# Peptides against a protein of PDB entry 2L2L, part 15

Target 1, 42 residues: chain A of PDB entry 2L2L
Amino acid sequence: SPEERERMIKQLKEELRLEEAKLVLLKKLRQSQIQKEATAQK

## One batch from the design tools (peptide; made by RFdiffusion4, then SolubleMPNN)

Design b2_p14_4_s1 (from b2_p14_4, 5 letters changed)
Fold by OpenDDE base, seed 5:
Structure b2_p14_4_s1 (fold): chain B 42 residues (1-42), chain A 14 residues (1-14)
Amino acid sequence: as target 1 above (42 residues)
Amino acid sequence: SELEKKIQELEKEL
């Protein structure tokens, strides 16, 4: 139904929001690791 | 660090 499709689109948008937040977190964690390695080599 | 604070903020949104 149109209502079932709308519910599915809302769910997929929420899943996308969480995966985008996770991607930002992982990028920041990676950057922190690189910075720690760069400071340990000095 | 500011980076660690932002990591902890994002962990609460997951």
Scores: peptide ipSAE 0.042, ipTM 0.622, DockQ to the pose 0.032
Fold by OpenDDE base, seed 3:
Structure b2_p14_4_s1 (fold): chain B 42 residues (1-42), chain A 14 residues (1-14)
Amino acid sequence: as target 1 above (42 residues)
Amino acid sequence: SELEKKIQELEKEL
């Protein structure tokens, strides 16, 4: 039904939002590790 | 650091 399709689209948008937040977190963690290594080599 | 605070904020939203 149109209502089932709308519920599925809302669920997939929320899953996408959580995966985007996780990707931002992992990129910041990786950047922090590289900066710590670069400061330890000085 | 400011980065550590932002990491902790994002960990609460996951």
Scores: peptide ipSAE 0.040, ipTM 0.616, DockQ to the pose 0.031
Fold by OpenDDE base, seed 2:
Structure b2_p14_4_s1 (fold): chain B 42 residues (1-42), chain A 14 residues (1-14)
Amino acid sequence: as target 1 above (42 residues)
Amino acid sequence: SELEKKIQELEKEL
């Protein structure tokens, strides 16, 4: 039904928001690791 | 650090 499709679109948009947040987190963790390694090599 | 604070904020939203 049109209502079921609207519910599925809302769910997929929320899943996309969480995966984008996870990608940002992983990029920040990676940046923090590189900075710690660069400070340990000095 | 400000980076560690931002990591902790994002961990609460997941």
Scores: peptide ipSAE 0.041, ipTM 0.618, DockQ to the pose 0.031
Fold by OpenDDE base, seed 1:
Structure b2_p14_4_s1 (fold): chain B 42 residues (1-42), chain A 14 residues (1-14)
Amino acid sequence: as target 1 above (42 residues)
Amino acid sequence: SELEKKIQELEKEL
């Protein structure tokens, strides 16, 4: 139904928002690991 | 660090 489609779109938008935040977090964690390795080699 | 603060902020949004 149109109402089921609207509910599904709202849910998928929320899932997308959380996965985008997770992707930013993982990129920051990866950067932090590289910086820790670069400081440990000095 | 500022990076650790930003990581902790993002962890609260998940």
Scores: peptide ipSAE 0.041, ipTM 0.617, DockQ to the pose 0.031

Design b2_p14_4_s2 (from b2_p14_4 with E6K K8Q Q9K)
Fold by OpenDDE base, seed 1:
Structure b2_p14_4_s2 (fold): chain B 42 residues (1-42), chain A 14 residues (1-14)
Amino acid sequence: as target 1 above (42 residues)
Amino acid sequence: SELEEKIQKLEEEL
């Protein structure tokens, strides 16, 4: 139904927002690991 | 570090 499709679109937009936030977190964690390794080698 | 603070804030938003 149109109402079911609208509910599914809202849910998928929420899931997308959470996955984008997780991707930003993982990129920052990766950067932090590289920086910690670079400081430990000095 | 500023990066660790930004990581912590993002973990609280998830």
Scores: peptide ipSAE 0.044, ipTM 0.634, DockQ to the pose 0.030
Fold by OpenDDE base, seed 2:
Structure b2_p14_4_s2 (fold): chain B 42 residues (1-42), chain A 14 residues (1-14)
Amino acid sequence: as target 1 above (42 residues)
Amino acid sequence: SELEEKIQKLEEEL
């Protein structure tokens, strides 16, 4: 139904926002690890 | 993103 399609689109948008937020966090964590390793070797 | 654009197009067709 149109209502089922609308619910599915809303769910896919929420999943996309959560995966984008996770990707941003993982990129920040990766950069922090590289920086910590570079400071621990000095 | 290409996925956001596809989701937006599907919402405009409802």
Scores: peptide ipSAE 0.037, ipTM 0.574, DockQ to the pose 0.561
Fold by OpenDDE base, seed 5:
Structure b2_p14_4_s2 (fold): chain B 42 residues (1-42), chain A 14 residues (1-14)
Amino acid sequence: as target 1 above (42 residues)
Amino acid sequence: SELEEKIQKLEEEL
C-alpha cells in the first residue's frame, strides 16, 4: 500500500542517517590514526 | 547490504 511504502521510505531514510553518522565517526577515527602515526614519526 | 535488501523489498512492493 502507499502507506506501507511511505513507512518503509521513512525507515530507509533513518537507516541512511545512521550509516552516514557511522561513516563520519570512521573517517574521524582514520584521521586520528594518521595524525598519531605522523606525530610518532617526529 | 541490509539497506540494499530493504530497497529491493520496496521495489517488489511497487
Scores: peptide ipSAE 0.030, ipTM 0.536, DockQ to the pose 0.424
Fold by OpenDDE base, seed 4:
Structure b2_p14_4_s2 (fold): chain B 42 residues (1-42), chain A 14 residues (1-14)
Amino acid sequence: as target 1 above (42 residues)
Amino acid sequence: SELEEKIQKLEEEL
């Protein structure tokens, strides 16, 4: 139904928002690891 | 949600 489709779209948008937030944190964690390695080599 | 719990764990690692 149109109402089921709209509920599914809302769920997928929320999942996308959470995966985007996770990706930002993973990128920050990766950058922190690279910085820690670069400081340990100095 | 499982995704929110995963995000929270990643925040604790930063």
Scores: peptide ipSAE 0.062, ipTM 0.628, DockQ to the pose 0.031

Design b2_p14_4_s3 (from b2_p14_4 with E5K E6K Q9E)
Fold by OpenDDE base, seed 5:
Structure b2_p14_4_s3 (fold): chain B 42 residues (1-42), chain A 14 residues (1-14)
Amino acid sequence: as target 1 above (42 residues)
Amino acid sequence: SELEKKIKELEEEL
């Protein structure tokens, strides 16, 4: 039904929001690791 | 650090 499709779209948008937040977290963690390595080499 | 604060904020959103 149209209502079932609308519920599914809302769920997929929420899942996308969580995966985007996770991707940002992992990028920041990676950057922090690179910075720690760069400071340990000085 | 500001980075560690932002990491913690994002961990709370997951």
Scores: peptide ipSAE 0.045, ipTM 0.629, DockQ to the pose 0.032
Fold by OpenDDE base, seed 2:
Structure b2_p14_4_s3 (fold): chain B 42 residues (1-42), chain A 14 residues (1-14)
Amino acid sequence: as target 1 above (42 residues)
Amino acid sequence: SELEKKIKELEEEL
């Protein structure tokens, strides 16, 4: 039904928001690791 | 650090 499709679109948009937030977190963790390694090599 | 604060904020949103 149109109502079922609208519910599925809302769910997929929320899943996309969470995966984008996770990608940002992983990029920040990676950057923090590189900075810690660069400070340990000095 | 400000980076560690932002990492913690994002961990609470997931």
Scores: peptide ipSAE 0.043, ipTM 0.625, DockQ to the pose 0.031
Fold by OpenDDE base, seed 3:
Structure b2_p14_4_s3 (fold): chain B 42 residues (1-42), chain A 14 residues (1-14)
Amino acid sequence: as target 1 above (42 residues)
Amino acid sequence: SELEKKIKELEEEL
């Protein structure tokens, strides 16, 4: 039904939002590790 | 650090 399709689109948008937030977290963690290594070598 | 604070904020939203 049109209502089932709209519920599925909302669920997929929320899953996408959570995976984008996770990707931002992992990029920040990786950047922090590289900065800690660069400061330990100075 | 500021990065450690931002990492904790994002961990609470997941």
Scores: peptide ipSAE 0.043, ipTM 0.626, DockQ to the pose 0.030
Fold by OpenDDE base, seed 1:
Structure b2_p14_4_s3 (fold): chain B 42 residues (1-42), chain A 14 residues (1-14)
Amino acid sequence: as target 1 above (42 residues)
Amino acid sequence: SELEKKIKELEEEL
């Protein structure tokens, strides 16, 4: 139904928001690891 | 570090 489709779109938008935040976090963690390795080699 | 602060902020948003 149109109402079921609207509910599904709202759920998928929330999942997308959480996965985008997680992707930002993982990029920051990766950068932190590279910086820790670069400081440990000095 | 500022990076560790931003990591913690993002962990609270998940």
Scores: peptide ipSAE 0.043, ipTM 0.625, DockQ to the pose 0.030

Design b2_p14_6_s1 (from b2_p14_6 with E6K Q9E E12K)
Fold by OpenDDE base, seed 1:
Structure b2_p14_6_s1 (fold): chain B 42 residues (1-42), chain A 14 residues (1-14)
Amino acid sequence: as target 1 above (42 residues)
Amino acid sequence: SELEEKIKELEKEL
C-alpha cells in the first residue's frame, strides 16, 4: 500500500542516517589508530 | 584529544 511504502521509506532513511554516522565513526577510529602508530614510532 | 571527544559524541548518536 502507499502507507506501507511511506513507513518503509521512513525506516530506510533512519537506517541510512545511522550507517552514515557509523561510517564517520569508523573513519575517525581508523585515523586515530594511524595517528597513535605515528606517535609511537617517534 | 579533540578526535576522542568527537568519537564519543558519535558513539552516543548510534
Scores: peptide ipSAE 0.040, ipTM 0.599, DockQ to the pose 0.031
Fold by OpenDDE base, seed 2:
Structure b2_p14_6_s1 (fold): chain B 42 residues (1-42), chain A 14 residues (1-14)
Amino acid sequence: as target 1 above (42 residues)
Amino acid sequence: SELEEKIKELEKEL
């Protein structure tokens, strides 16, 4: 139904928002690891 | 959700 499609679109938009937030945190974690390695090599 | 709990785990590792 049109109402079922609208519910599915809302769910997929929320999942996309959470995956985008996770990607930002993973990029920050990776940057922190690279900085820790660069300080340990000095 | 499982994704929200995984995001909270990643925030603790920073």
Scores: peptide ipSAE 0.043, ipTM 0.626, DockQ to the pose 0.031
Fold by OpenDDE base, seed 3:
Structure b2_p14_6_s1 (fold): chain B 42 residues (1-42), chain A 14 residues (1-14)
Amino acid sequence: as target 1 above (42 residues)
Amino acid sequence: SELEEKIKELEKEL
């Protein structure tokens, strides 16, 4: 039904939002690790 | 959700 398709689109948009937030945190964690290694070598 | 709990874990590691 049109209502079932609209519910599925809303669920997929929420899953995408959470995976994008997770990807941003993983990128920041990786950058923090590289910076800690670079400061420990100085 | 499992994704929300994983986000909270990653926030504690930063």
Scores: peptide ipSAE 0.043, ipTM 0.628, DockQ to the pose 0.031
Fold by OpenDDE base, seed 5:
Structure b2_p14_6_s1 (fold): chain B 42 residues (1-42), chain A 14 residues (1-14)
Amino acid sequence: as target 1 above (42 residues)
Amino acid sequence: SELEEKIKELEKEL
């Protein structure tokens, strides 16, 4: 039904929001690791 | 660090 499709779209948008937050977290963690390596080489 | 604080904020949103 149109209502079931709307509920599914809302769920997929929330899943996308959580995966985007996770991607930002992983990028920041990676940056922190690179910075720690760069400071250990000085 | 500001980065570690921002990581900790994002961990609460997951």
Scores: peptide ipSAE 0.041, ipTM 0.602, DockQ to the pose 0.031

Design b2_p14_6_s2 (from b2_p14_6 with E6K Q9K)
Fold by OpenDDE base, seed 4:
Structure b2_p14_6_s2 (fold): chain B 42 residues (1-42), chain A 14 residues (1-14)
Amino acid sequence: as target 1 above (42 residues)
Amino acid sequence: SELEEKIKKLEEEL
């Protein structure tokens, strides 16, 4: 139904938003790890 | 789908 499609689109948009936030967090964590390794090797 | 293509593009820009 049109209502089921609208619910599915809303769910997929929320899932996308959560995965985007997760990617940003993982990139920050990765960069923090690289910086910690670079400071520990000095 | 057009939605899946938009999702994929946004994931590539991040």
Scores: peptide ipSAE 0.041, ipTM 0.545, DockQ to the pose 0.087
Fold by OpenDDE base, seed 2:
Structure b2_p14_6_s2 (fold): chain B 42 residues (1-42), chain A 14 residues (1-14)
Amino acid sequence: as target 1 above (42 residues)
Amino acid sequence: SELEEKIKKLEEEL
């Protein structure tokens, strides 16, 4: 139904928001690791 | 660090 499609689109948009937030977190963790390694090599 | 605080906030939102 049109209502089922609208619910599915809302769910997929929320899943996309969570995966984008996870990608930002992983990029920040990677940057922090590189900075810690660069400070340990000095 | 400011970066560790930002990481912690993002972990609480996931």
Scores: peptide ipSAE 0.043, ipTM 0.617, DockQ to the pose 0.031
Fold by OpenDDE base, seed 3:
Structure b2_p14_6_s2 (fold): chain B 42 residues (1-42), chain A 14 residues (1-14)
Amino acid sequence: as target 1 above (42 residues)
Amino acid sequence: SELEEKIKKLEEEL
């Protein structure tokens, strides 16, 4: 039904939002590790 | 560091 399709689209949008937040976290963590390594080599 | 605090806040929101 049109209502089932709308519920599925809302669920997929929330899953996408959570995966985008996780990707931002992992990118920041990776950048912090690279900076710690670069400061330990000085 | 300010970055470690930002990481901690994002971990609490996931």
Scores: peptide ipSAE 0.042, ipTM 0.613, DockQ to the pose 0.029
Fold by OpenDDE base, seed 1:
Structure b2_p14_6_s2 (fold): chain B 42 residues (1-42), chain A 14 residues (1-14)
Amino acid sequence: as target 1 above (42 residues)
Amino acid sequence: SELEEKIKKLEEEL
């Protein structure tokens, strides 16, 4: 139904927002690991 | 570090 499709779109937009935030977190964690390795080699 | 604080804030939003 149109109402079911609208509910599904709202849910998928929420899931997308959480996955985008998670991707930013993982990129920051990766950067932090590289910086910790670079400081440990000094 | 500022990066660790930004990571912590983002973990609280997930």
Scores: peptide ipSAE 0.043, ipTM 0.618, DockQ to the pose 0.030

Design b2_p14_6_s4 (from b2_p14_6, 4 letters changed)
Fold by OpenDDE base, seed 3:
Structure b2_p14_6_s4 (fold): chain B 42 residues (1-42), chain A 14 residues (1-14)
Amino acid sequence: as target 1 above (42 residues)
Amino acid sequence: SELEEQIEKLKEEL
């Protein structure tokens, strides 16, 4: 039904939002690790 | 949710 499709679209949008937030945190964690390695080599 | 728990674990590692 049109109502079932609208519920599915809302669920997929929320999953996408959570995966985008996770990706931002993983990128920040990776950057912090590279900075810690670069400071330990000085 | 499982995704929210994974996000909170990643915040504690930063």
Scores: peptide ipSAE 0.049, ipTM 0.643, DockQ to the pose 0.030
Fold by OpenDDE base, seed 1:
Structure b2_p14_6_s4 (fold): chain B 42 residues (1-42), chain A 14 residues (1-14)
Amino acid sequence: as target 1 above (42 residues)
Amino acid sequence: SELEEQIEKLKEEL
């Protein structure tokens, strides 16, 4: 139904927002790990 | 949600 599609679109937009936030955190975590390794080699 | 829990865990590792 149109109402089921609207509910599904709202859920997928929420999941997308959470996955985008997760991707930003993973990129920062990866950068932090590289920096920690570079400082441990000094 | 599982995604919210995963995000909170990733915040603690930063």
Scores: peptide ipSAE 0.050, ipTM 0.645, DockQ to the pose 0.031
Fold by OpenDDE base, seed 5:
Structure b2_p14_6_s4 (fold): chain B 42 residues (1-42), chain A 14 residues (1-14)
Amino acid sequence: as target 1 above (42 residues)
Amino acid sequence: SELEEQIEKLKEEL
């Protein structure tokens, strides 16, 4: 139904929001690791 | 650090 499709779209948008937040977190963690390695080499 | 604070805020959103 149209209502089932709308509910599915809302769910997929929420899943996308959580995966985007996770991707930002992982990028920041990676940056922190690179910075720690760069400071350990000085 | 500011980066650690930003990481913790992002963990609360997951």
Scores: peptide ipSAE 0.048, ipTM 0.627, DockQ to the pose 0.032
Fold by OpenDDE base, seed 2:
Structure b2_p14_6_s4 (fold): chain B 42 residues (1-42), chain A 14 residues (1-14)
Amino acid sequence: as target 1 above (42 residues)
Amino acid sequence: SELEEQIEKLKEEL
């Protein structure tokens, strides 16, 4: 139904928002790891 | 949700 499709679109938008937040955190974690490795090599 | 729990674990590692 049109109502079921609207519910599915709302759920997929929330999942996308959470995956985008996860990607930002993973990029920050990777940057922190690279900085720790660069300080350990000095 | 499982995604919210995974995001919280990633925040604790930062």
Scores: peptide ipSAE 0.049, ipTM 0.643, DockQ to the pose 0.031

Design b2_p14_7_s1 (from b2_p14_7, 5 letters changed)
Fold by OpenDDE base, seed 2:
Structure b2_p14_7_s1 (fold): chain B 42 residues (1-42), chain A 14 residues (1-14)
Amino acid sequence: as target 1 above (42 residues)
Amino acid sequence: TETEKKLKEAEEEL
């Protein structure tokens, strides 16, 4: 049904938003690790 | 959701 497709599209957009937010956190974590390693080697 | 749980776990590691 068109209404079932619209519900599925809304769900997939929310899943995409959560994965994008997770990717931002993982990039910040990775950058923090690189900075800690660079300070420990000095 | 499983994705929300994985997001929270990544927030606790920061």
Scores: peptide ipSAE 0.047, ipTM 0.649, DockQ to the pose 0.056
Fold by OpenDDE base, seed 1:
Structure b2_p14_7_s1 (fold): chain B 42 residues (1-42), chain A 14 residues (1-14)
Amino acid sequence: as target 1 above (42 residues)
Amino acid sequence: TETEKKLKEAEEEL
């Protein structure tokens, strides 16, 4: 159904938004870890 | 809801 397809597209867009936000947070966390390791080795 | 919880946990670790 076209209505079922529209609901599925809305769900997949929300899942994509959450995974993109998670990826940004994980990239910041990883960068912070690398910086902490670089400061602990000095 | 589980992905939203994991996002909040990751925000608290930053």
Scores: peptide ipSAE 0.045, ipTM 0.638, DockQ to the pose 0.033
Fold by OpenDDE base, seed 5:
Structure b2_p14_7_s1 (fold): chain B 42 residues (1-42), chain A 14 residues (1-14)
Amino acid sequence: as target 1 above (42 residues)
Amino acid sequence: TETEKKLKEAEEEL
């Protein structure tokens, strides 16, 4: 139904927002790891 | 929100 399609679109937008936020966190974590490794090698 | 809960769960998994 049109209402089921609208609910699915809302859910997919929510999932996309969560994955984008997770990707930002993973990028920050990766950067922190690289910085820790670079400081441990000095 | 349920979003904010799932975001916190993703922060705790890191």
Scores: peptide ipSAE 0.049, ipTM 0.625, DockQ to the pose 0.039
Fold by OpenDDE base, seed 4:
Structure b2_p14_7_s1 (fold): chain B 42 residues (1-42), chain A 14 residues (1-14)
Amino acid sequence: as target 1 above (42 residues)
Amino acid sequence: TETEKKLKEAEEEL
C-alpha cells in the first residue's frame, strides 16, 4: 500500500538519523582517543 | 529505542 510505503520511509529516515548521530559521536570518541594517545606520548 | 540507548552510552564515553 502507498500508506505502508510512506510509513516504511519514515521509519528508515529515523533509523538513518540515529545511525548518523551515532557515527558523529563515534568519530568524536575516536578523535579524543587519538588526541589522548598523542598527549601521553609527549 | 536500542539505538537511542547506544547513542547515550557513546555520549557518556566522550
Scores: peptide ipSAE 0.047, ipTM 0.648, DockQ to the pose 0.033

Design b2_p14_7_s3 (from b2_p14_7, 6 letters changed)
Fold by OpenDDE base, seed 4:
Structure b2_p14_7_s3 (fold): chain B 42 residues (1-42), chain A 14 residues (1-14)
Amino acid sequence: as target 1 above (42 residues)
Amino acid sequence: TETEEKLKQAEKEL
């Protein structure tokens, strides 16, 4: 059904939004770890 | 959601 397709698209967009936010956070965490390691080596 | 809670927890670890 067109309505079922629209519900599925809304769900997939929400999942994508959450995984994008997670990816940004993991990238920031990784950068923070690299910076902490680089400061501990000085 | 469980994912939003995991995101909030990981934000506190930065």
Scores: peptide ipSAE 0.052, ipTM 0.660, DockQ to the pose 0.031
Fold by OpenDDE base, seed 1:
Structure b2_p14_7_s3 (fold): chain B 42 residues (1-42), chain A 14 residues (1-14)
Amino acid sequence: as target 1 above (42 residues)
Amino acid sequence: TETEEKLKQAEKEL
């Protein structure tokens, strides 16, 4: 149904938004780890 | 909403 397809698209957009937020967080965490390792080696 | 709140809290702790 067109209405079922619209509901599914809205759900997939919300899931995509949450996965993008997780990816940003993991990139920040990885960068923080690299910086901590670089400061601990000095 | 609960997952979004957990992500916002984890972002604040970085």
Scores: peptide ipSAE 0.052, ipTM 0.643, DockQ to the pose 0.032
Fold by OpenDDE base, seed 3:
Structure b2_p14_7_s3 (fold): chain B 42 residues (1-42), chain A 14 residues (1-14)
Amino acid sequence: as target 1 above (42 residues)
Amino acid sequence: TETEEKLKQAEKEL
């Protein structure tokens, strides 16, 4: 039904937003690790 | 969601 499709689209948008937030966190973690390694070598 | 709150907390600790 049109209502079932709308519910599915809302759920997929929420899942996408959470996966994008996880990806940003992992990128920040990776950058922090590289910076800590660069400061420990000085 | 509880998962969104955990992600926001972990983002503040980095």
Scores: peptide ipSAE 0.055, ipTM 0.646, DockQ to the pose 0.032
Fold by OpenDDE base, seed 2:
Structure b2_p14_7_s3 (fold): chain B 42 residues (1-42), chain A 14 residues (1-14)
Amino acid sequence: as target 1 above (42 residues)
Amino acid sequence: TETEEKLKQAEKEL
């Protein structure tokens, strides 16, 4: 039904928001690791 | 959710 499709679209938008937030955290973690390694090599 | 638990784990590793 149109209402079932709307519920599914709302769920997929929430899943996308969580995966985008995860990607931001993983990018920050990677950058922190690179900075720690660059400091340990000096 | 599994995704929220993965987010919470990534936050602890920062």
Scores: peptide ipSAE 0.057, ipTM 0.673, DockQ to the pose 0.055

Design b2_p14_7_s4 (from b2_p14_7, 6 letters changed)
Fold by OpenDDE base, seed 3:
Structure b2_p14_7_s4 (fold): chain B 42 residues (1-42), chain A 14 residues (1-14)
Amino acid sequence: as target 1 above (42 residues)
Amino acid sequence: TETEKKLQEAEKEL
């Protein structure tokens, strides 16, 4: 039904938002690790 | 959601 499709689209948008937030966090973690390694070598 | 709360807590520790 049109209502079932609308509910599915809302759910997929929320799942996408959470996966994008996880990806940003992992990128920040990776950058922090590289910076800590660069400061420990000085 | 509980997942959003955990992501926000982990973001504050970085």
Scores: peptide ipSAE 0.048, ipTM 0.649, DockQ to the pose 0.031
Fold by OpenDDE base, seed 4:
Structure b2_p14_7_s4 (fold): chain B 42 residues (1-42), chain A 14 residues (1-14)
Amino acid sequence: as target 1 above (42 residues)
Amino acid sequence: TETEKKLQEAEKEL
């Protein structure tokens, strides 16, 4: 159904938004870890 | 959601 397709698209967009936010946090965490390691080596 | 809770815990580790 067109309505089922629209509901599925809305759900997939929300899942994508949450995974993009997770990826941003994981990238920041990784950068923070690399910076902490680089400061501990000085 | 469970994902939003995991995001909030990951934000506290920064």
Scores: peptide ipSAE 0.054, ipTM 0.669, DockQ to the pose 0.032
Fold by OpenDDE base, seed 5:
Structure b2_p14_7_s4 (fold): chain B 42 residues (1-42), chain A 14 residues (1-14)
Amino acid sequence: as target 1 above (42 residues)
Amino acid sequence: TETEKKLQEAEKEL
């Protein structure tokens, strides 16, 4: 159904948005870890 | 929202 396809597209867009948000968080965490390691070695 | 809850759960695991 065209309605089922639209629901599926909305769900996949929301899943993509969540994975993008998690990826941004992981990148920030990784950067913070590298900065903490670089400050702990001085 | 359910997505804010899932984001907050992901923030707790990190």
Scores: peptide ipSAE 0.052, ipTM 0.652, DockQ to the pose 0.037
Fold by OpenDDE base, seed 1:
Structure b2_p14_7_s4 (fold): chain B 42 residues (1-42), chain A 14 residues (1-14)
Amino acid sequence: as target 1 above (42 residues)
Amino acid sequence: TETEKKLQEAEKEL
């Protein structure tokens, strides 16, 4: 059904938003680790 | 959602 397809697209957009937020968080964590390692080696 | 709450808690620890 067109209505079932629209519901599925809305669910997939919300899942994508959550995975993008996780990816941003992991990038911040990785950057913090690299900075901590660079400060511990000086 | 519970997933959004977990992401917000993990963001606060960074």
Scores: peptide ipSAE 0.049, ipTM 0.653, DockQ to the pose 0.032

## One batch from the design tools (peptide; made by RFdiffusion4, then SolubleMPNN)

Design b2_p15_1_s1 (from b2_p15_1, 6 letters changed)
Fold by OpenDDE base, seed 1:
Order: structure tokens, then C-alpha cells, then sequence
Structure b2_p15_1_s1 (fold): chain B 42 residues (1-42), chain A 15 residues (1-15)
């Protein structure tokens, strides 16, 4: 059904938004770790 | 990032 496809697309777009938000957080955490290590070596 | 690619492809197949 077209309505079933629209519901599936909405669910996949919600999961995509959550995975993209998680990736942004992990990239920020990695950058913060590298900065802490670089400041501890000076 | 692999899960993000899979989700984008599944969305494109349904649109």
C-alpha cells in the first residue's frame, strides 16, 4: 500500500536522523580526545 | 557510517 510505504519511509528517516546524530557526537568525542592527548604531551 | 548508507539506499528504493 502507498500508506504502508510512507510509514516505512518515515521510520527509516527517523532511524537515519538518530544514526547521523550519533555519528556527530562520536566525531566530537574523538576530536576532544585528540585535543586532550595533544595538550598532555606538551 | 555503513548503517547510514544502508538507510539512505532503502529510503531511495521506497520513494
Amino acid sequence: as target 1 above (42 residues)
Amino acid sequence: EERIKELREKIKELE
Scores: peptide ipSAE 0.524, ipTM 0.879, DockQ to the pose 0.819
Fold by OpenDDE base, seed 2:
Structure b2_p15_1_s1 (fold): chain B 42 residues (1-42), chain A 15 residues (1-15)
Amino acid sequence: as target 1 above (42 residues)
Amino acid sequence: EERIKELREKIKELE
């Protein structure tokens, strides 16, 4: 139904926002690891 | 990143 399709879109948009937030966190974590290694070698 | 791509494609098919 059109209502089921709208519910599916809302669920997929919520999962997309969570995966995008997780990707931003992982990129920040990776950058912090590189900075720690670069400061430990100086 | 592949999961984000799949989610964007599925949303586009349902809009």
Scores: peptide ipSAE 0.524, ipTM 0.879, DockQ to the pose 0.851
Fold by OpenDDE base, seed 3:
Structure b2_p15_1_s1 (fold): chain B 42 residues (1-42), chain A 15 residues (1-15)
Amino acid sequence: as target 1 above (42 residues)
Amino acid sequence: EERIKELREKIKELE
């Protein structure tokens, strides 16, 4: 039904938002690890 | 990033 299709689109858009937020967090965490290693070697 | 691409394509197929 049109209502089932709309519910599926809303679920996929919410999962997309969460995966994009997770990718940003993992990129920030990786950068923080590289900076900590570079400061521990000085 | 692959999962983000799959989600974008699925949304586009359902719009």
Scores: peptide ipSAE 0.522, ipTM 0.878, DockQ to the pose 0.843
Fold by OpenDDE base, seed 5:
Structure b2_p15_1_s1 (fold): chain B 42 residues (1-42), chain A 15 residues (1-15)
Amino acid sequence: as target 1 above (42 residues)
Amino acid sequence: EERIKELREKIKELE
């Protein structure tokens, strides 16, 4: 059904948004860890 | 990142 297809697209778009947000958080966490290690070695 | 690519392709197949 067109309605079932639209519901599936909405679910996939929400999952995509959550995975993109998670990736941004993980990249920020990694950057903060590298900066802390670089400041501890000076 | 691989899951993000899979989701983008699935969305594109369903649009």
Scores: peptide ipSAE 0.523, ipTM 0.878, DockQ to the pose 0.796

